# Peptides against a protein of PDB entry 4A54: the designs that were tried, part 1

Every score and structure here is a prediction.

Target 1, 94 residues: chain A of PDB entry 4A54
Amino acid sequence: MSVADFYGSNVEVLLNNDSKARGVITNFDSSNSILQLRLANDSTKSIVTKDIKDLRILPKNEIMPKNGTKSPSTNSTKLKSAETYSSKNKWSMD
Positions, changes and structure headers below are counted from each chain's first letter, unless a header gives other numbers.
Peptide ipSAE is a variant of ipSAE made for these designs: the mean of its two directions, with the distance scale d0 fixed at 1.0 Angstrom where the peptide's residues are scored. Compare it only between designs on the same protein; published cut-offs may not carry over.
A fold fails the geometry check if it doesn't show the stated peptide or something in it is severely misdrawn.

## One batch from the design tools (peptide; made by RFdiffusion4, then SolubleMPNN; aimed at target 1 F6 F28 L55 I57; its pose is not in this set)

Design b1_p8_1_s3
Fold by OpenDDE base, seed 2:
Structure b1_p8_1_s3 (fold): chain B 94 residues (1-94), chain A 8 residues (1-8)
Amino acid sequence: as target 1 above (94 residues)
Amino acid sequence: SELLQALK
């Protein structure tokens, strides 16, 4: 299975520094090991895969946090534009 | 996960 099979999926990325990023997988550069996410504010975040501790695919029924909105799944944490946040959510892996 | 495995 390739990463391309997951393009368009909403994911939560847990980084090695325990920060998190949420977005839609838009691209993967295997040559440079870079995962690209489209964030809630429509900006793009590039993540080096070596910095990824864990990933989960967000369920379709889970509301994706938007800029200036709160996410119930993250205890109503408010996400602002293109910010990486730290949260302690339970994980449901694919 | 399958995705994580594909990334590494």
Scores: peptide ipSAE 0.491, ipTM 0.901, DockQ to the pose 0.692
OpenDDE base, seeds 1, 3, 4, 5: peptide ipSAE 0.488, 0.493, 0.491, 0.494; ipTM 0.898, 0.900, 0.900, 0.900; seeds 3, 5 fail the geometry check

Design b1_p8_1_s4
Fold by OpenDDE base, seed 1:
Structure b1_p8_1_s4 (fold): chain B 94 residues (1-94), chain A 8 residues (1-8)
Amino acid sequence: as target 1 above (94 residues)
Amino acid sequence: SSLLEALS
């Protein structure tokens, strides 16, 4: 399985410094070992793979708040407060 | 294989 198979997937990355990044996988530079994520603010974060402690794929249904595109004004259905999904940090290395 | 394995 290649990293390209995961392009477009939402991921949470745990870094060796215990910081976290969340975004969509947009690219992987295998030559330089750099994973590129698009963040919620449409910025790009480049992560060196050696700095990655753990990764998890987020469920497809987790709508990352896209900032600016006018999704058509369908009525403010209360985005159910992202229930703090219980921190079962099941960092699935699967 | 996990994504992490694919990155290694």
Scores: peptide ipSAE 0.434, ipTM 0.882, DockQ to the pose 0.668
OpenDDE base, seeds 2, 3, 4, 5: peptide ipSAE 0.425, 0.426, 0.426, 0.425; ipTM 0.882, 0.881, 0.882, 0.882; seeds 3, 4, 5 fail the geometry check

Design b1_p8_4_s1
Fold by OpenDDE base, seed 5:
Structure b1_p8_4_s1 (fold): chain B 94 residues (1-94), chain A 8 residues (1-8)
Amino acid sequence: as target 1 above (94 residues)
Amino acid sequence: SALLEALK
């Protein structure tokens, strides 16, 4: 299995210095042994593989808090439900 | 992990 098979996977990397990095695998430079992660802030972190102590793939359901790229508030134009005020025609029988 | 082995 190649590293490329894991591109787009969200991972947690434990480094030899006991620090952790979380991000999406975007690239691997095999010549230089450098793993590239896209972090939550959209920056790129390069990690030398020799500095990796452990690595785990995060489950897809852990929506990494997308840094609030404000989903463009689709101004849900509140379709003002035209309250069709069904004016009950009270047929006043006189 | 398979990924860790692929990095080696």
Scores: peptide ipSAE 0.494, ipTM 0.897, DockQ to the pose 0.684
OpenDDE base, seeds 1, 2, 3, 4: peptide ipSAE 0.482, 0.480, 0.487, 0.485; ipTM 0.894, 0.893, 0.893, 0.895; seeds 1, 3 fail the geometry check

Design b1_p8_4_s3
Fold by OpenDDE base, seed 1:
Structure b1_p8_4_s3 (fold): chain B 94 residues (1-94), chain A 8 residues (1-8)
Amino acid sequence: as target 1 above (94 residues)
Amino acid sequence: SSLLSALS
């Protein structure tokens, strides 16, 4: 399976330090093992794959806050803890 | 790893 198959997909990355990053996969540098994510603020985050504990593909229906669309101030709908989406969309570094 | 396999 090629990383290109995931380009444009929204993902959540759990890092080894237990921090999380969410964004769209824009690139993968295979030579350096670096995953590039475009974040909600349109910035780019580079993550070394060795620092990734888990990666999951977010469902298409999960509206990532697009820049500039006033998400209606819908009340703090608790980001429902992403239901353990299908095991097929979760990759562990193990 | 499963991740590396998916990204390869």
Scores: peptide ipSAE 0.158, ipTM 0.788, DockQ to the pose 0.415
OpenDDE base, seeds 2, 3, 4, 5: peptide ipSAE 0.153, 0.156, 0.153, 0.150; ipTM 0.787, 0.786, 0.783, 0.779; seed 4 fails the geometry check

Design b1_p8_8_s2
Fold by OpenDDE base, seed 2:
Structure b1_p8_8_s2 (fold): chain B 94 residues (1-94), chain A 8 residues (1-8)
Amino acid sequence: as target 1 above (94 residues)
Amino acid sequence: SELLSALS
């Protein structure tokens, strides 16, 4: 399985500095090990994979930000900022 | 996870 199989998935990334980013996976540069997320404000965040501590795929039934394109969730919500989110208790990588 | 494996 490749990262491309997860393009369009909404994810929450926990970084090594304990900051969080949430967005839709739009691209992965395997040569440079850079994961790209589209954030709620339609900006793009590039994350070096070595800086990733943990990652979870957001369930469709959870309130998710609208990231420029239609969210897979019927109850999608536009968030003011998608760069940093508060701590969550449950993490599950897919 | 499959995604983690793909990223590594």
Scores: peptide ipSAE 0.438, ipTM 0.888, DockQ to the pose 0.770
OpenDDE base, seeds 1, 3, 4, 5: peptide ipSAE 0.444, 0.435, 0.434, 0.441; ipTM 0.890, 0.885, 0.887, 0.890; seeds 1, 3, 4, 5 fail the geometry check

## One batch from the design tools (peptide; made by RFdiffusion4, then SolubleMPNN; aimed at target 1 F6 F28 D54; its pose is not in this set)

Design b2_p20_2_s2
Fold by OpenDDE base, seed 5:
Structure b2_p20_2_s2 (fold): chain B 94 residues (1-94), chain A 20 residues (1-20)
Amino acid sequence: as target 1 above (94 residues)
Amino acid sequence: SEMKELIKKIEEKLNKSLKE
């Protein structure tokens, strides 16, 4: 088992200074012993592992406040159905 | 290693969650 097995997992990290960070594990730098989290605001936080007091995996159902990714307003360009203007050939008899 | 300790912490938490 490696840290990479937990990439994409939502975690809560308790730091030695009693601060907390919540995010998705995106990377682990083994050379520098740095855990990278993607936070709810889409920023990244780098945490030195020696500063970690505790770590828990959050249940999948815990709604990380998804930054409301504005559903790309699919500008459904309503293809205005070209109203076939039935050119009423008013056959004006003259 | 710090990585090993981190893995251990994660594993312990997972095991606890599975037993609960």
Scores: peptide ipSAE 0.125, ipTM 0.690, DockQ to the pose 0.264
OpenDDE base, seeds 1, 2, 3, 4: peptide ipSAE 0.122, 0.118, 0.121, 0.126; ipTM 0.683, 0.681, 0.687, 0.687; seeds 1, 4 fail the geometry check

## One batch from the design tools (peptide; made by RFdiffusion4; aimed at target 1 M1 F6)

Design b2_p21_6
Pose (drawn by RFdiffusion4):
Structure b2_p21_6 (pose): chain A 94 residues (1-94), chain P 21 residues (1-21)
Amino acid sequence: as target 1 above (94 residues)
Amino acid sequence: EEEEEEEEEEEIEEENEKNNK
């Protein structure tokens, strides 16, 4: 597969200077081999791939926090509140 | 034991009603 399939992929890269960086890929140019990474901290960074010493894809979610649960639902409620409250599950023993 | 089982069923119904509101 080509890199186009891995565009938008969140991966970690170690550079020739033994520094590590991870971010979600946005672009790669074939002529110059230049990679733009859009990090989850609302920042953009352009890095030429020639400075890559090695590359690895990071696990999906739970990258920084460590847990042992399946987490089938995100259960997130950032911004946008309504007049209804829900705890654990809407239906139990059903 | 029967009364306790009935009370647990009622509590579960009430929690479901509150969560669906």

## One batch from the design tools (peptide; made by RFdiffusion4, then SolubleMPNN; aimed at target 1 F28 L55; its pose is not in this set)

Design b2_p23_5_s2
Fold by OpenDDE base, seed 5:
Structure b2_p23_5_s2 (fold): chain B 94 residues (1-94), chain A 23 residues (1-23)
Amino acid sequence: as target 1 above (94 residues)
Amino acid sequence: EEEERKKLTEELKKAIEEILKKS
């Protein structure tokens, strides 16, 4: 199998410095032995494979921590629909 | 599924290692 067969896989990479990176495999530079991961913030991290201590493929259901897109605070500006008080002109019969 | 994921992980590791050995 080629590394390319794993493009799109979500992986956790443990580096030799004990730091961890999580992301989707987007590319592998075979010439330089660099693994590229797309991180949760949509940035790309390049990892030299020699610096990898361990890696694992994550379950598909493992929600990468979506950068909390601040759900736009729907300032539900409840546009108080100005109740157009239809002034019922009470035609007083006189 | 966990076993399959583990297997795939090992295959990925092998794929990386093979490239490193050829470089």
Scores: peptide ipSAE 0.600, ipTM 0.901, DockQ to the pose 0.610
OpenDDE base, seeds 1, 2, 3, 4: peptide ipSAE 0.589, 0.577, 0.599, 0.599; ipTM 0.899, 0.898, 0.901, 0.900

## One batch from the design tools (peptide; made by RFdiffusion4; aimed at target 1 F6 D54)

Design b2_p25_2
Pose (drawn by RFdiffusion4):
Structure b2_p25_2 (pose): chain A 94 residues (1-94), chain P 25 residues (1-25)
Amino acid sequence: as target 1 above (94 residues)
Amino acid sequence: EEEEEEEEREEETEELKEAIEEARE
């Protein structure tokens, strides 16, 4: 597969200077081999791939926090509130 | 299941490294 399939992929990269960086890929130019990474902290960073010493794809979600649960639902409620409250599950023993 | 997911991620990392090296050449 080509890199176009891995565009938008969140990976970590170690550079020739033994520094590590991870971000979600946005672009790669063939002529110059230049990679733009859009990090989840609302920042954009353009890095030429020639400075890459090595590359690795990070696990999906739970990258920084460590847990042992399946987490089938995100159960997130950031912004947008309604007049209804839900705890654990809507239906139990059904 | 966890071991299978780790092996799949390692294969995908290798394929990505090979694609970057081919693009540089």

Design b2_p25_5
Pose (drawn by RFdiffusion4):
Structure b2_p25_5 (pose): chain A 94 residues (1-94), chain P 25 residues (1-25)
Amino acid sequence: as target 1 above (94 residues)
Amino acid sequence: EEEEEEEEREEETEELKEAIEEEEE
C-alpha cells in the first residue's frame, strides 16, 4: 500500500541524528518527499523524510500510560456537563 | 490476541517503510 493509506497515522520516527519524534502524519509530497506531522499537543511540524533513519507505528491509545485492561469505552466527560450523574454502569446484573 | 496485534503492527511498519523507499527511488 502507498503512504496515502497511512496519512493521519500516529507513528514514531528516529532521525539520522539519533533523535526520536512521534506525531500523526498529515501529508507527504512525492517530488520532494516532505512529511507534515500534526502532534496531539496542537502543534504542526513539517519534516523532510530524507532525514529519517528509521520508522515505526506506535500502539493505538495508551501510548504513554501503561495499563492491562480492555477499556471497551473511553468514559470521557471533558467539557459539556449535564444534570445527570452516572457511576460504573447504568445497568447492573441485567 | 496481543501477540497477533503486535505481529499485524510489525507487518504494517514494514509495508510503510517499503512504500517510502519506493517513492524516494

Design b2_p25_6
Pose (drawn by RFdiffusion4):
Structure b2_p25_6 (pose): chain A 94 residues (1-94), chain P 25 residues (1-25)
Amino acid sequence: as target 1 above (94 residues)
Amino acid sequence: EEEEAEEEEEEIEEKLNESQEELEE
């Protein structure tokens, strides 16, 4: 597979200077081999791939926090509130 | 310089494919 398939992928990269950086890939140019990474902190960073010493793809979600649950639903409620409240599950023992 | 850039691209592709296989396991 080519890199186009891995565009938008969140991976971690160690550079020649033993520094580590991870972000979601946005682009790669073949002629110059230049990679743009869009990090989840609303920041953009352009880094030329020639400075990559090594590369690895990070686990999906739970990257920083460590848990042992399946987490089938995100259960997120950031912004947009309604007049209804829900706890644990809408239906139980059904 | 063009050959070196192609080799570096291929190495990056191999590393990505290997990391994907490790995650599938």

## One batch from the design tools (peptide; made by RFdiffusion4; aimed at target 1 M1 F6 D54 I57)

Design b2_p26_7
Pose (drawn by RFdiffusion4):
Structure b2_p26_7 (pose): chain A 94 residues (1-94), chain P 26 residues (1-26)
Amino acid sequence: as target 1 above (94 residues)
Amino acid sequence: EETEEELEEKLNESKEELEEEEEEEE
């Protein structure tokens, strides 16, 4: 597979200077081999791939926090509130 | 061109390793 399939992928990269950086890939140019990474902190960073010493793909979600649960639903409620409240599950023992 | 091929190979290996971990967890 080519890199186009891995565009938008969140991976970590160790550079020649033993520094590590991870971010979601946005682009790669073949002629110059230049990679733009869009990090989840609303920042953009352009890094030329020639400075890459090694590359690895990070686990999906739970990257920083460590847990042992399946987490089938995100259960997130950031912004946009309504007049209804829900706890645990809407239906139980059904 | 060689650096690009090496990066593709590393990405494919990392994807395969993640798939194997998922299968073990299931």

## One batch from the design tools (peptide; made by RFdiffusion4; aimed at target 1 F6 D54 I57)

Design b2_p27_2
Pose (drawn by RFdiffusion4):
Structure b2_p27_2 (pose): chain A 94 residues (1-94), chain P 27 residues (1-27)
Amino acid sequence: as target 1 above (94 residues)
Amino acid sequence: EEEEEEEEEEREEETEELKEAIEEEEE
């Protein structure tokens, strides 16, 4: 597969200077081999790939926090509130 | 545990394919 399939992929990269950086890939130019990474902190960073010493894809979600649960649902409620409250599950023993 | 090991092996394969694709496009 080509890199176009890995565009938008969140991976970690170690550079020639033994520094590490991870971000979600946005673009790669073949002529110059230049990679733009859009990090989850609402920042954009353009880095030429020639400075890459090595590359690795990070695990999906739970990258920084460590847990041992399946987490089938995100259960997130950031912004947008309604007049209804839900705890654990809507239906139990059904 | 078996499902986690399968997912780790798939991610390692994808990492190798990505490294090879970057090296081919740089050459």

Design b2_p27_3
Pose (drawn by RFdiffusion4):
Parts: C-alpha cells; sequence; structure tokens
Structure b2_p27_3 (pose): chain A 94 residues (1-94), chain P 27 residues (1-27)
C-alpha cells in the first residue's frame, strides 16, 4: 500500500536526533517527501521525512491513559446539554 | 480477550512495516 492510505493516520516518529514526535498525518509530497502532521492539540506541523530515523503507528484511543476495559461506547457529553440525564444504561436486565 | 489483543498488536506491526516500505520506495 502507498502512504495515501495512511494519510490521517496517527503515528509516532523518532528523528535522527533521538527526539520523538507523534501526530495525525495530513499530507506527503513525492518530489520532496514532505509530511504535514496535524496534532490533536489544534496545532499543525510540517516536517520533511528525510529527518525520520524510524516510524511506528500508535494504538487507537487510550494512547496516553492506560485502561483494561473494552469501552464499547465513548459516553462523551462535551458541550451541547439537554434536559435529560442518563446513568450507566437506559435499559437494565432487558 | 488476550488472544484478541495479540492479534491487534500483530496487525499493527504489519501495517507499520508496510508504511516504512512505502516511504522507502518513494525515496
Amino acid sequence: as target 1 above (94 residues)
Amino acid sequence: EEEEEEEEEEEREEETEELKEAIEEEE
């Protein structure tokens, strides 16, 4: 597969200077081999791939926090609030 | 659950190797 399939992929990269950086890829130019990474902190960073010493794909979600649960639902409620409250599950023993 | 976690780690390692080969082909 080519890199176009891995565009938008969140991976970690170690550079020739033994420094590490991870971000979600946005682009790669073949002529110059230049990679733009859009990190989750609302920042954009352009890095030429020639400075890459090694590359690795990070696990999906739970990258920084460590847990041992399946987490089938995100259960997130950031912004947008309604007049209804829900706890654990809407239906139980059904 | 342990077998599923091992299978996901092996798939991720294969994808990392494919990505490294694709970058080397473009160089």

Design b2_p27_4
Pose (drawn by RFdiffusion4):
Structure b2_p27_4 (pose): chain A 94 residues (1-94), chain P 27 residues (1-27)
Amino acid sequence: as target 1 above (94 residues)
Amino acid sequence: EEEEEEEEEREEETEELKEAIEEELEE
């Protein structure tokens, strides 16, 4: 597969200077081999791939926090509130 | 067993990504 399939992928990269960086890939130019990474902190960073010493894809979600649960639902409620409250599950023992 | 399968799939994908970038650098 080509890199186009991995565009938007969140991976970690170690550079020739033994520094590590991770971000979500946005672009790669074949002529110059230049990679733009859009990090989850609302920042954009353009890095030429020639400075890559090694590459690795990070696990999906739970990258920084460590847990042992399946987490089938995100259960997130950031912004947008309604007049209804829900706890654990809407239906139990059904 | 499910976690091990996911780790092996991710290692294969990392190798495919490294090979794809090395091919573009060689061209």

Design b2_p27_6 (failed a check: a repeat of another design)
Pose (drawn by RFdiffusion4):
Structure b2_p27_6 (pose): chain A 94 residues (1-94), chain P 27 residues (1-27)
Amino acid sequence: as target 1 above (94 residues)
Amino acid sequence: EEEEEEEEEREEETEELKEAIEEELEE
């Protein structure tokens, strides 16, 4: 597969200077081999791939926090509140 | 067993991505 399939992929990269950086890929130019990474901290960074010493794909979600649960639902409620409250599950023993 | 399968799949995808970047740098 080509890199176009891995565009938008969140991966970690170690550079020739033994420094590490991870971010979500946005673009790669063939002529110059230049990679733009859009990090989850609302920042954009352009890095030429020639400075890459090595590359690895990070696990999906739970990258920084470590847990042992399946987490089938995100259960997130950031912004947008309604007049209804829900705890654990809507239906139990059903 | 499920976690091991996911780790093997991620390692294969990482190798394919490295090979694809090396091929484009060689061109």

Design b2_p27_8
Pose (drawn by RFdiffusion4):
Structure b2_p27_8 (pose): chain A 94 residues (1-94), chain P 27 residues (1-27)
Amino acid sequence: as target 1 above (94 residues)
Amino acid sequence: EEEEEEEEREEETEELKEAIEEELEES
């Protein structure tokens, strides 16, 4: 597969200077081999791939926090509130 | 299940490294 399939992929990269960086890929130019990474902190960074010493894809979600649960639902409620409250599950023993 | 997911992610990392090396050789 080509890199176009891995565009938007969140991976970690170690550079020739033994520094590490991870971000979500946005672009790669063949002529110059230049990679733009859009990090989850609302920042954009352009890095030429020639400075890459090695590359690795990070696990999906739970990258920084460590847990042992399946987490089938995100259960997130950031912004947008309504007049209804839900706890654990809407239906139990059904 | 966790071991299978780790093996799949390692295979995808290898494919991505090979694809970048091919693009560097063509440039």

## One batch from the design tools (peptide; made by RFdiffusion4; aimed at target 1 L55 I57)

Design b2_p28_1
Pose (drawn by RFdiffusion4):
Structure b2_p28_1 (pose): chain A 94 residues (1-94), chain P 28 residues (1-28)
Amino acid sequence: as target 1 above (94 residues)
Amino acid sequence: EEEEEEEEEEREEETEELKEAIEEEEEE
């Protein structure tokens, strides 16, 4: 597969200077081999791939926090509130 | 545990494919 399939992929990269950086890929130019990474902190960073010493794909979600649960639902409620409250599950023993 | 090991092997394969694709573009 080509890199186009891995565009938007969140991976970690170690550079020639033994520094590490991870972010979500946005682009790669063949002529110059230049990679733009859009990090989840609302920042954009352009890095030429020639400075890459090694590359690795990070696990999906739970990258920084460590847990042992399946987490089938995100259960997130950031912004947008309604007049209804829900706890654990809507239906139990059904 | 078996599902976690399968997911780790799949991710390692994808990392190798991505490294090979970048190396091919640098060599061209």

Design b2_p28_6
Pose (drawn by RFdiffusion4):
Structure b2_p28_6 (pose): chain A 94 residues (1-94), chain P 28 residues (1-28)
Amino acid sequence: as target 1 above (94 residues)
Amino acid sequence: EEEEEEEEEEEREEETEELKEAIEEELE
C-alpha cells in the first residue's frame, strides 16, 4: 500500500537526533518527501521525512492512559447539555 | 480476549512494516 492510505494516521516518529514525535499525518509530497502532522493539541507541524530515523504506528485510543477494559462506548459528554441524566446504562437486566 | 489483543498487535506490526517500505520506495 502507498502512504495515501496512511494519511490521517496517528503514528510516532524517531528522528536522526534521537528525538521522538507523534502526530496524525495530513500530507506527503513525493518530489520532496515532506510530511505534515496535525497533532491533537490543535497544532500543525511540517517535517521533511528525510530526517526520520524510524517510524511506528501508535495504538488506537488509550495511547497515554493505560487501562484494561474493552470500553465499547466512549461515554463522552463534552459541551452540549440537555435536561436528562443517565447513569451506567439506560436498561438493566433486560 | 487475549487472542483478539494478539491479533490486533500483529495487524499493527504488519501495517508499520508496510508504511516503512512505502516511505523507503518514495525516497529511492

Design b2_p28_7
Pose (drawn by RFdiffusion4):
Structure b2_p28_7 (pose): chain A 94 residues (1-94), chain P 28 residues (1-28)
Amino acid sequence: as target 1 above (94 residues)
Amino acid sequence: EEEEELGEKLEEAEEELEEEEEEEEEEE
């Protein structure tokens, strides 16, 4: 497969200077081989791929925190509140 | 051609990651 399939992929890259960087890929130009990475900290960074010593794809979610649960639901409630409260599950022993 | 070559490295890196995960599960 080509890199176009991996656009938007979150991966980690080690450069020739033994420094590591990870971000979500946004673009790659064939003529110059230039990669733009959009990191989750609302920052954009353009890096030419020629400075890549090695590449690796990071695990999906739980990248920084370590846990041993399936986590089937995200259960996130950032911003947008309503007048209803829910705990554990809406239905139990059903 | 540069796109294909870089894609192939990424595909191999993905396979290696899957293998490491399988090995960790077997150890558990």

## One batch from the design tools (peptide; aimed at target 1 M1 F6 F28 L55)

Design b2_p29_1 (made by RFdiffusion4)
Pose (drawn by RFdiffusion4):
Formats: C-alpha cells, sequence, structure tokens
Structure b2_p29_1 (pose): chain A 94 residues (1-94), chain P 29 residues (1-29)
C-alpha cells in the first residue's frame, strides 16, 4: 500500500535528533517527501520526512491513558445538553 | 479470549507499520 492509504493516520515518529513526535498525518508530497501532521491539540505542523529516523503507528484511542476495559461506547457528552439524564444503561436485565 | 484478541490487534498494527515504512522508503528512492 502507498502512503495515501495512511493519510489521516495518527502515528509517532522519532527524528534523527532522538526526539519523538506524534500526530495525525494530513499530506505527503512525492517530489519533496514533505509530511504535514495535524495534532489533536488543534495545531498544524509541517515536517519533511527526510529527518525521520524511524516511524510507528500508535494504538487507537487510550493512547495516553491506560485502561483494561473494552469501552464499546464513547459515552461522551461535551457541549449540547438536553433535559434528559441517563445513568449506566437505559435498559437493564432486558 | 480477550488476550488473544489484543495480541492479534498488536500483530496487525506491526504489519501496517512495516508496510508504511516500506512505502516511505520507496517514495524517497
Amino acid sequence: as target 1 above (94 residues)
Amino acid sequence: EEEEEEEEEEEEREEETEELKEAIEEALE
């Protein structure tokens, strides 16, 4: 597979200077081999790939926090509130 | 069963990492 399939992928990269950086890929130019990474902190960073010493794809979600649960649902409620409250599950022992 | 599923996911991610490294090396050449 080519890099186009890995565009938007969140990976970590170690550079020639033994520094590490991870972000979600946005683009790669073949002529110059230049990679733009859009990090989850609402920042954009353009880095030429020639400075890459090594590359690795990070696990999906739970990257920084460590847990041992399946987490089948995100259960997120950021912004947008309604007049209804839900706890644990809507239906139990059904 | 859960441990076997985690090991399969880790192997799949390692294979994708190797394919991505090879694709970048081919683009540099």

Design b2_p29_1_s4 (made by RFdiffusion4, then SolubleMPNN; from b2_p29_1, 13 letters changed)
Fold by OpenDDE base, seed 2:
Structure b2_p29_1_s4 (fold): chain B 94 residues (1-94), chain A 29 residues (1-29)
Amino acid sequence: as target 1 above (94 residues)
Amino acid sequence: KKKEEEKKKKEEREEKTKKLKEAIKKILE
């Protein structure tokens, strides 16, 4: 069985520095022994396998902890779709 | 039945985790 068989799996990786990373396995560089994870913010994190202390596969439905980095509240300016009320000016031709 | 299914799913994940760890270990050898 190869690491590629686990592509698309959601994993939690515990690193030797006791930090944790959570993401989906997207790639493995066998030449450099680097595991690539897609994080919740769609960024990619590269992890050197020698730095992995432990890892586990997470359930598919497990909500990745939102790193409380305040996603800048993109003020979704409600683009008020200007409903162009085409007022049908019924020009009465008298 | 639900608890048993959850237990089975957990065991499956644990087995998959073990296999992944083994796969990584083999690459490091």
Scores: peptide ipSAE 0.575, ipTM 0.880, DockQ to the pose 0.367
OpenDDE base, seeds 1, 3, 4, 5: peptide ipSAE 0.548, 0.555, 0.551, 0.556; ipTM 0.879, 0.880, 0.879, 0.880

Design b2_p29_3 (made by RFdiffusion4)
Pose (drawn by RFdiffusion4):
Parts: structure tokens; C-alpha cells; sequence
Structure b2_p29_3 (pose): chain A 94 residues (1-94), chain P 29 residues (1-29)
């Protein structure tokens, strides 16, 4: 597979200077081999791949927090509130 | 430049395979 398939992928990269950086890839140019990473902190960063010493793909979600649950639903409610409240599950013992 | 691209592609494929193996191991546990 080519890198185009891995565009938008969130991975971590260690550079030649033993520093680590991780972000979601946005682009890669073949002629110059230049990678743009869009990090989740609403920041963009352009880094030339030649400075990469090594590369690794990070686990999906739960990257920083550590938990042992399946988490089948995100259960997120940021912004947009309604007049209805829900706790645990809408239906129980059904 | 072509060789650097090929090495990058290999590293990406290998890292994906390692991640899939780790997921399988977690499912088995």
C-alpha cells in the first residue's frame, strides 16, 4: 500500500534528534517527501520526512488515557443541549 | 528520494500489521 492510504492517519514519529511527535497526517509530496500533520490541538505542522528516524501508528482512541472497557458508544454531549436527560441506558432488562 | 519513499511505505505497512496483531491478542484475552 502507498502513503495515500495512510493520509489522515494518526501516528507517532521519532526524529533524528531523539525527539518524538505524533499527529494526524494530511499530505505527502513525492518529489520532496514533505509531510503535513494536523494535530488534535487545532494546530497544523509541516515536517519533511527526511528528518524521520522511525515511525509508528498509535492506538485508536484512548491514546493518552488508559482504560480496560470496550466503550461501544462515545456517549459525548459537548455543546448542543436539549430538554431531555438520559442516564446509563434508555432501555433496561429489555 | 524514491528509495526513501519505499522505506516509508514499508514502515507504515509493518506498523499496521503490528497494530492488528496487538488488537487480536486483546480480543483473545
Amino acid sequence: as target 1 above (94 residues)
Amino acid sequence: TEEEIEELEEKLNESKEELEEEEEEEEEE

Design b2_p29_4 (made by RFdiffusion4)
Pose (drawn by RFdiffusion4):
Structure b2_p29_4 (pose): chain A 94 residues (1-94), chain P 29 residues (1-29)
Amino acid sequence: as target 1 above (94 residues)
Amino acid sequence: EEEEEEEEEEREEETEELKEAIEEAEEES
């Protein structure tokens, strides 16, 4: 597979200077081999791939926090509130 | 535990395919 399939992929990269950086890939130019990474902190960074010493794809979600649960639902409620409250599950023992 | 091991092996294969694709693009340049 080519890199186009891995565009938007969140991976970690170690550079020739033994520094590490991870971000979500946005682009790669073949002529110059230049990679733009859009990090989850609302920041964009352009890095030429020639400075890559090694590359690795990070696990999906739970990258920084460590847990042992399946987490089938995100259960997120950031912004947008309504007049209804829900706890644990809407239906139990059904 | 078996599901976690399968997901780790799939991710390692995908990392290797991505490294090969970048090396091939550098050689063509």

Design b2_p29_7 (made by RFdiffusion4; failed a check: too like the target's own chain)
Pose (drawn by RFdiffusion4):
Structure b2_p29_7 (pose): chain A 94 residues (1-94), chain P 29 residues (1-29)
Amino acid sequence: as target 1 above (94 residues)
Amino acid sequence: ARGVITNFDSSNSILQLRLANDSTKSIVT
């Protein structure tokens, strides 16, 4: 497969200067081989791939925090609140 | 999907990936 399939992929890259950086890929130009990474901290960074010493794809979610649960649902409630409260599950022993 | 780079050829821009499922994949960047 080509890199176009890996666009938007979150990976970590180690550069020739033994520094590490990870971010979600946004573009790659064939003529110049230039990669833009959009990091989850609302920042954009353009890095030419020629400075890459090595590349690796990071695990999906739970990258920084370490857990041992399946986590089938995100259960996130950031902003947008309603007049209803839910705990654990809506239905139990059903 | 995820993998680790094994090599890169500058002339042809060929990249090889080693996956955790014990397979290898060749990619042209």

